# Peptides against a protein of PDB entry 7PB4, part 274

Target 1, 105 residues: chain A of PDB entry 7PB4
Amino acid sequence: KMLNIKEYKEKLLSTLGEFLEDHFPLPDRSVKKKKKNIQESSVNLITLHEMLEILINRLFDVPHDPYVKISDSFWPPYVELLLRNGIALRHPEDPTRIRLEAFHQ
Target 2, 218 residues: chain B of PDB entry 7PB4
Amino acid sequence: DALQMAVGYFEKGPIKASQNKDKTLEKHLKTVENVAWKNGLASEEIDILLNIALSGKFGNAVNTRILKCMIPATVISEDSVVKAVSWLCVGKCSGSTKVLFYRWLVAMFDFIDRKEQINLLYGFFFASLQDDALCPYVCHLLYLLTKKENVKPFRVRKLLDLQAKMGMQPHLQALLSLYKFFAPALISVSLPVRKKIYFKNSENLWKTALLAVKQRNR

## One batch from the design tools (peptide; made by RFdiffusion4, then SolubleMPNN)

Design b2_p22_5_s4 (from b2_p22_5, 9 letters changed)
Fold by OpenDDE base, seed 2:
Structure b2_p22_5_s4 (fold): chain B 105 residues (1-105), chain C 218 residues (1-218), chain A 22 residues (1-22)
Amino acid sequence: as target 1 above (105 residues)
Amino acid sequence: as target 2 above (218 residues)
Amino acid sequence: SLKEQLLRLMVEELVILEAELQ
C-alpha cells in the first residue's frame, strides 16, 4: 500500500514538473528589457516547481510554523499565482511570509 | 501524400499568401476526415492533429471537425492525451470542444497504449465533475480510471455533495458504486444495487469507426 | 484559467499523498 502511494507520488511529481515547464516557465532571461535602470538583480529565480517543493516540505517538516519567507529568488508572478488560486496563503501579520494550503486537513 | 500535406497544413498553419484560405482549409479537412474514417490515423498524426484541435489555433468549427476524426488506425499515444488535457487547462477551447474531448477520450480509451500518465490526471478529471455538461462523461471516464488509491475521503464527500445537488444520476451512481467497492468504510449510504451500469453512449459518434478499427486490428 | 485550476488540483493531490506517507 505505501509503495503504491510512493510510486504514484513520484509519477505525479514528474507530471507536475513537466506541466510546470510547459505552462509556467520562467521568463527567458534573453529579453533584453531596454530599460537601463532595472538593476540586473543577479538573483537566480527559482522555478515554480522548486517553490512548490519548498512550500510542501515546510508544511510537513514544520507543521506548527509552515510559513516560508519570500526571498528575492521567488518570482513575484509565481507568488501571486499561488495566492490567487488558493494554493498558498499569506501570513496574517507578515505579508512577506506565505504557507501552502493544508489540503490534507 | 494528400494526408501528409493536410497534416502539414494544420501543423505549419495557413501560408499567408493563399487567396483561397477557406477552400484550402476545407480541402485539407476533408482529406483528414476521409482517411480517418476509412483507415484511421497513425499515432503521430493523432498527436499533431489532437493538439491542434485543442490549442485554439483554428476556429471552433474547425477544431470540432478535427476532433471528430481523431480515429486511430491502431493506437493512440498516452502522451497525446496528456498534451490534450494540458490544452484543456489553457482554456482556449470552447465548452462544446471539452464535452467532445471527454466523449472522445471515453470512446477511444481502449486504444490508448498506456494509462499510467492518464491516471495521474485523475484529480483534474475529478474536478471537472462540477461542470454539468461534462459530468456524465467525466463519471464514465473516472469509472474507467478509478483505482483503490484514488478513493479518498474528500473525494467521497465531493461525490455525495454532488449527488445531493444533482440527485441520483445513473452515471454518478455507477461511480459511487465503484467507490463503495474499493472503500466500503467511506460510504455508509446504502447504494441501490444496480445490476446494469448505464453511462451515456459517448461511443455513438464513433461506433461505426470503432467497429472498423477493431476489425482491422484483429 | 484552466491551467491554474489544474495546478491547484495537482498540488492538492500531492499534499494529500504526502500526508498519507507521513
Scores: peptide ipSAE 0.656, ipTM 0.518, DockQ to the pose 0.552
Fold by OpenDDE base, seed 3:
Structure b2_p22_5_s4 (fold): chain B 105 residues (1-105), chain C 218 residues (1-218), chain A 22 residues (1-22)
Amino acid sequence: as target 1 above (105 residues)
Amino acid sequence: as target 2 above (218 residues)
Amino acid sequence: SLKEQLLRLMVEELVILEAELQ
């Protein structure tokens, strides 16, 4: 039973990964270098998949404080995507922290 | 061959602004239709054409015709179905195309090579139960897909709520009966023991074609 | 969008599965 769930989870993760790559890719940084001077802070953005992984892990690893601090690596449109779809919730007192929705509860 | 040219046309789109775009389109549609109904399509051809039909690249009439001729020669790739479902999410296809897709998916279910990834889409299909136009076909699909692991308390609640809203629909009763079979403790409601699970046999638009496919693969 | 709905559903299922593994 547990093995089947693990296998199913792995398959779901794989499918989710493919889905995210196809439909929610990272923004191509290839937006034309028109204006020279803005020090594009070379912050490496994480994928939406990685964001979700972090959020899921935090939800189960630290269930009493399931909130993750939004870093500069979190692409803001994807944060908003998670929030508006009820996948994530913003901390009521700290807008820089988000949690995954506890769908299992 | 003519089929490859037709598939290539749909994949790449019309190259030249020739005045005969519609004639060319019709020619290629007829080519695909003829091959599909006579011999079936290869899994690769279905992969390409199914995605095109659901992508909204062409008009609803064209998409409908393409989807109606998605008849396999042997098998349909699960990956093609997953991709197709992803296109349903983008919302570029009409409601009628969505209905037709679910009808197709039910009709072709046995020809899909694997079900593991499709089973992962269970939640997506389940959410589509709220669409009144899709509900009968989605119930049928879910009836085919449902495993014990899919029968969760929240889904039971949703089905019961849907039943309260829509009444005791035969397709919904069929699905609920399956749920009760897998998880009798979750469904306290006495379901009428209907001996015959009648999903609306909406005349399988592909019945004749599927019989031919089965005969060729024996 | 349906795309976003699918994402939600996939994540929901993933969370449920993860909970079953705890």
Scores: peptide ipSAE 0.655, ipTM 0.515, DockQ to the pose 0.562; fails the geometry check
Fold by OpenDDE base, seed 5:
Structure b2_p22_5_s4 (fold): chain B 105 residues (1-105), chain C 218 residues (1-218), chain A 22 residues (1-22)
Amino acid sequence: as target 1 above (105 residues)
Amino acid sequence: as target 2 above (218 residues)
Amino acid sequence: SLKEQLLRLMVEELVILEAELQ
């Protein structure tokens, strides 16, 4: 039983990964932001898959504080996507923190 | 050959081809229809044409005709079905096209080579139960797909809520009966023991074609 | 969008599965 659940989870993760790559890719870096001299802290944006992984892990690893701080690596459109679809929730007192919805409760 | 030329036209042809009497469009569409109904289509041809039918590349009338002739010679690739479902998510197809797709999916279910990825789309199909036009066909599809692991308390609640809203629909009762079979503790309601599972349109648009496919593959 | 709905459903299922493994 547990093995079957794990296998199904792995298949679902794989399918989700492919789905996210196809339908929710990161914007191509090709928008030539003009060379303004500002220290390009080239904050590497994480994929939506990586973002979801972080949120899921936090939900189960720290169930009493399942919130993740929004970093500069979080592409704002992804954050908005998760919030507007009820996949994630913003912390009531700290708008810089989000949690995954506890779909299992 | 004529079929390859027709498929190539649809693959490479004009975007947003209006229903205008493009004699060329009609010629190629008839070629595809003729081959599909006589011999069936190869899995590769179905892959191409199914995506075209759902992508919104052509008008609704053309898409409907293409979808109606998605008859396999042997098998349909699961990947083609997954891609097709992804196009439903883009929302470029009409409601009638969605209904036709679910009817097609139910009709062709046994000809799909694998079901593993389709089973992962269970939640997507289940959400489509809320569409009154899709509900009968989605219930039938879910009846074919449902495994014990899919029967969750929240899905039971949703089905019971739908039953409360829509009444005791035969297709919904069939699905609920299956759910009760897998998880009797989740469904306290006495379901009438129906001896026959009845889904509307068990006589699909493809009945004759499917019989021919089964005969060719025996 | 249906795309976004599918995303939600996949994540929901993943969370449910993860909970069952806990």
Scores: peptide ipSAE 0.656, ipTM 0.511, DockQ to the pose 0.551
Fold by OpenDDE base, seed 1:
Structure b2_p22_5_s4 (fold): chain B 105 residues (1-105), chain C 218 residues (1-218), chain A 22 residues (1-22)
Amino acid sequence: as target 1 above (105 residues)
Amino acid sequence: as target 2 above (218 residues)
Amino acid sequence: SLKEQLLRLMVEELVILEAELQ
């Protein structure tokens, strides 16, 4: 039974990864070149897959404080995507912290 | 090969220079149609063309014609189906194309090589029951996919609510009967014992083609 | 969108599966 669940989880993760790459890719860096001297903050944006992995891990590793601080590596449209779909929740007192929804509770 | 040229045209798109773009498109489309209905298509050809049909790269008329000729020679790759479902989510295809896709998926279900990844999409298909145009075909698909682990109390409630809204539809009754089989404790309602399950898809567009495929693979 | 609904459903299922493994 446990083996089947693990295999199922792995398949789901793979399917999710492919889905995210195809349909929620990061914006190409190339388009913003034209206008103003905004210092391209060299911050490497993480994928939505990586963001979800961080949130899921935090939910289970630290269930008493399942919140993750939004870093500069978090692409703002992904954060808003997760929030508006009820996948993530903002901390009630700190808008810079988000948690994954506890779908299992 | 004429088929390879046709598939390549759809994959790469029209080369800029041809004055007669529509004639070229029609020629390649007819080539695909002819081969698909006579011999079926290879899994790789279906992978390419199915994605094209659902991507919104071409107009609805072209996409519909491509999807209608997604007839396998042997098998359809599960990965092609997963990719196709992902395209349905992006919303670049018409409602009629979505309906046709679900009809196709039900019709071709036995020719899909594996079902493990498709079963992971159970929740997505179940959510699509809310679309009145899709509901009959989604019920049929779910009837084919449903396992005991998929039968949850919240899904039972959703199906009963849908029945209350839409009435006692044959396709919904079929799915509820299967749910009751797997989890009798969750469905207290007496369901009419139907000796025959009737889905609208008994007359699929591919009946003749599927018979030919089965005869060639025997 | 159906795209966003699918994302939610996949994540929901993943969380449920992870909880079952705990």
Scores: peptide ipSAE 0.656, ipTM 0.513, DockQ to the pose 0.531; fails the geometry check

Design b2_p22_6_s1 (from b2_p22_6, 11 letters changed)
Fold by OpenDDE base, seed 4:
Structure b2_p22_6_s1 (fold): chain B 105 residues (1-105), chain C 218 residues (1-218), chain A 22 residues (1-22)
Amino acid sequence: as target 1 above (105 residues)
Amino acid sequence: as target 2 above (218 residues)
Amino acid sequence: SEAAEQQLRLMVEELVILEAEL
């Protein structure tokens, strides 16, 4: 039973990765070259997959404080995407922190 | 069921003939209060009672008590909230009831099943920022609802104007910080980095009840 | 698309449930 769950999880993660690449890719660095807003250019943005991984890990690693601090590597549209779809929740007292929805509870 | 009878009483209204209208009302109100605080209310019961509390069918004291016991057993229907907001537009409830509703909405926000329709009401909530009594609670609600799409230049201007009028209120600053996060180009002013947003959560009338709901649903 | 966003939610929900069973 546990082996089957692990295998299924791995398959789901793979499928999710492909899905995210197809539907929610990071914006190509090429297009924003013209507007020299200096601040966005220096920060390496993480993928939505990486963001979800961080959020999921935090939810299970620290269930009493499952909130992740939003770093500069978090692309704001991804944060918005997660929030608007009820995948993530904003911390009630700290706008710089978000958590994954505890779908298992 | 005593609760069903109580809800039915509020829904149908007092039958004309009973000389003891006030005693009957109090009995049913106590029944609703007891069940709500002990077990929470079903989504259907909240739908009915929330509508009643905001419709102006009963007096302000009764409406206040009903609204205070709008504690879910599991979830609150988004449709109930939308309908409740529609009553706010009609203006049949008191100012105090309106404040209490926004407090309730913030407190119960996580228990609302969906947020899509509520998010469409963003403009209505934002307009309520001009009410000094509502402003702290509306800011908190907007803090929970705000998406990048909601951050418009005219709203930024209104928030800045409100800040100029009211001073640097913690709740306004919280909302402005969120606006700056989504649309930094619209807010040229350096906002002080507040590490913690203190909404008036300490006075959440439902804190104990919400803890109990969470414990029962675990 | 709205459909893609809904599917994302479902996938994440399932992933969280699976993780909780491990």
Scores: peptide ipSAE 0.639, ipTM 0.693, DockQ to the pose 0.311
Fold by OpenDDE base, seed 3:
Structure b2_p22_6_s1 (fold): chain B 105 residues (1-105), chain C 218 residues (1-218), chain A 22 residues (1-22)
Amino acid sequence: as target 1 above (105 residues)
Amino acid sequence: as target 2 above (218 residues)
Amino acid sequence: SEAAEQQLRLMVEELVILEAEL
């Protein structure tokens, strides 16, 4: 049973990765050119897959404080996407922290 | 059952012919209260009773009691909330009822099945910030609802003006901090880095009931 | 698309459930 769950999880993660690449890719760096005053903080944006991985891991690693601090690597549209769809929740006392919804509870 | 009879009484109104109108009303209120606090109410029952509580069909005391027992068994329909908000526009409910409603809405927010239509009411809720009695609870609600798309220059200005008028209220600071997070360019003012956002504990009235609802839905 | 967002939610939900069983 456990082996089957692990295998299924791995398959689902792979499928999710492909799905995210197809439907929710990071914006191409090319659009940054025109508006000069964007402080080119060369912050490498993480993929939505990486963001979800961080959130899932935090939910299970630290269940008593499952919140992740939003970093500059978090693309704002992804944060909004997760919040809008009820996948993530904002911390009640700190708007810079989000958690994954505890779907298993 | 007794609950169905009670809900039906509130929906249809008091039958004129009953000699003991007040006793009958009290009996039905107690029935609703007992079931709501013990088991919660079905979404359909909440839909009916919430509408009644805000419609002005009954007196303020009755409306207050009904609203206090709007505890879901499982979920609250978004449509019920939208209808309830529509009654706030009509102005048939007391100021105390409005405050209680916003407290209820914040407390029950996670039990509302959908948020799409509620999010469309953002502008209406934002306008209610001008009411000093509502402001703390509306800020909390807006904190829950605010998306990047809602953060507009005119709203920032209104919040800053409100802060200038009311002072640096914790609930306003909480909302402003969220606005700054979404649109840092719109808020030039250094907000004190408050590590903790303090909203008035709207949940206090329903804390025990909410715990029970969460336990039943696990 | 709205459909893609809904599918994302379902996939994440399933992952969380699976992780909890692990």
Scores: peptide ipSAE 0.648, ipTM 0.672, DockQ to the pose 0.314
Fold by OpenDDE base, seed 5:
Structure b2_p22_6_s1 (fold): chain B 105 residues (1-105), chain C 218 residues (1-218), chain A 22 residues (1-22)
Amino acid sequence: as target 1 above (105 residues)
Amino acid sequence: as target 2 above (218 residues)
Amino acid sequence: SEAAEQQLRLMVEELVILEAEL
């Protein structure tokens, strides 16, 4: 039974990865090089997949404080996407922190 | 059903002939209060009673009591909220009723079934920031509603102007921090890194009721 | 799309439930 759950989880993660690549890709950094002064914020944006992984892990690793601090690597539209769909919740007292919804509770 | 009779009384209005209008009103109001606090109200009952509370059909004392009893059993219809906001525009409700409504809206925000139409009212809520009595609660509401698309240069300017007039209010800083998150290029001012945002606890009026609603819906 | 966002929610919900069983 546990083996089947693990295999199913892996399959679902793979399917989610493909789904996210198709429907929610990071914007191509093809911002034309020309205007010098856009500080290429050297901050590598993480994928929505990586963001969800961080949020899921935090929910189970630290259930008493399941909130993740929003870093500069978090693309703001992804944060907005998660919040508006009820996948994530903003901390009531700290706008820089979000949690995954505890769907299992 | 006693609740249906009470709701019907508020909807149809007092029958002219009753000498004991005040006693009848109080009886029906107590019925609504008792059911709302024990079990919550159905979405249809909230729709009717919320409209009545904001329409100016009854006095401010009655409207205040009705509004305090707008506790859902499960959900609040977005349409009820949109209708309620329309009554705020007509100006038949007192300033205290407006404050109470925004407190209610923040407290019950998670129980509203949809947010699409409420999000379209963003501009209306933002305009209400100029009211000093409403400002703390409107900031909290906007903190819940704000999307990247709502963060415009003119709104940033208005918030900064408001901050210059009112000082560094915690609720205003919370909203500005959110605006900076969505549009860092629009806010050149260094905002103090506050570890905690303090909104006025609008939930305090309904804290016990909200806990009961959450327990029933688990 | 709205449909894609709804599907995302369902997939995440399922993942959370599965993780809790693990």
Scores: peptide ipSAE 0.650, ipTM 0.671, DockQ to the pose 0.314
Fold by OpenDDE base, seed 2:
Structure b2_p22_6_s1 (fold): chain B 105 residues (1-105), chain C 218 residues (1-218), chain A 22 residues (1-22)
Amino acid sequence: as target 1 above (105 residues)
Amino acid sequence: as target 2 above (218 residues)
Amino acid sequence: SEAAEQQLRLMVEELVILEAEL
């Protein structure tokens, strides 16, 4: 039973990865709009897959404080996507923290 | 069923002929209150009673008591909330009822089945920030509703103007921090990094009831 | 699309449930 669950989880993770790449890719950095002066802080944006991984891990690793601090690597549209779909919840007292919805509870 | 009779009384209104109108009203109100706090109300019952509470059909005292017992058994229909907001526009309810409604809406936010239509009402809620009595609760509601698409330059200006008028209120800072998160280029002002956001709704009138609802739905 | 967002929710929900069973 456990082996089947692990195999199914791995398959689901692979499918999710492909799905996210197809439907929710990071915006192409290619639009070099020439305007020099905005210090593009070269903050490497993480993928939605990586964001979900962080959130899932935090939910299970620290169930009593499942909130993750939003970093500059979090693309705001992804945060919005997760919140509006009920996948994530904002901390009631700290807007810089979000948690994954505890679908198992 | 006693609850069905009570809901039916509020829906149909008092039958003219009863000499004991106040006693009958109180009996039915207590029935609704008891069931709501013990078990919660069905979505259909909330739909009926919420509209009644905001329609101005009854006096402010009755409307307040009805609104205080709008506790779901499971879910609240988004349509019920949209209808309720429409009554706020008509202005047949008291200022205290409006405040209570926004408090209720924030408290029950997670129990509302959908948010798509409520999100379309963003502009209406934002306009209510000008009411000093509503402002803290509206900020909390907007904190829950705000999407990147809602963060517009004119709304940023209005929030900053409101902050200039009212001072650095915790609820305004909470909303501004969220706005800065979605649109950092629109907010040049360094907002103090507050570690904690305090909304006035920390004393949720429904705290005990909400805990009971969550326990029943687990 | 709304359909893609709904599918994402379902996939994440299932993943969380599976993780809880491990």
Scores: peptide ipSAE 0.650, ipTM 0.668, DockQ to the pose 0.315

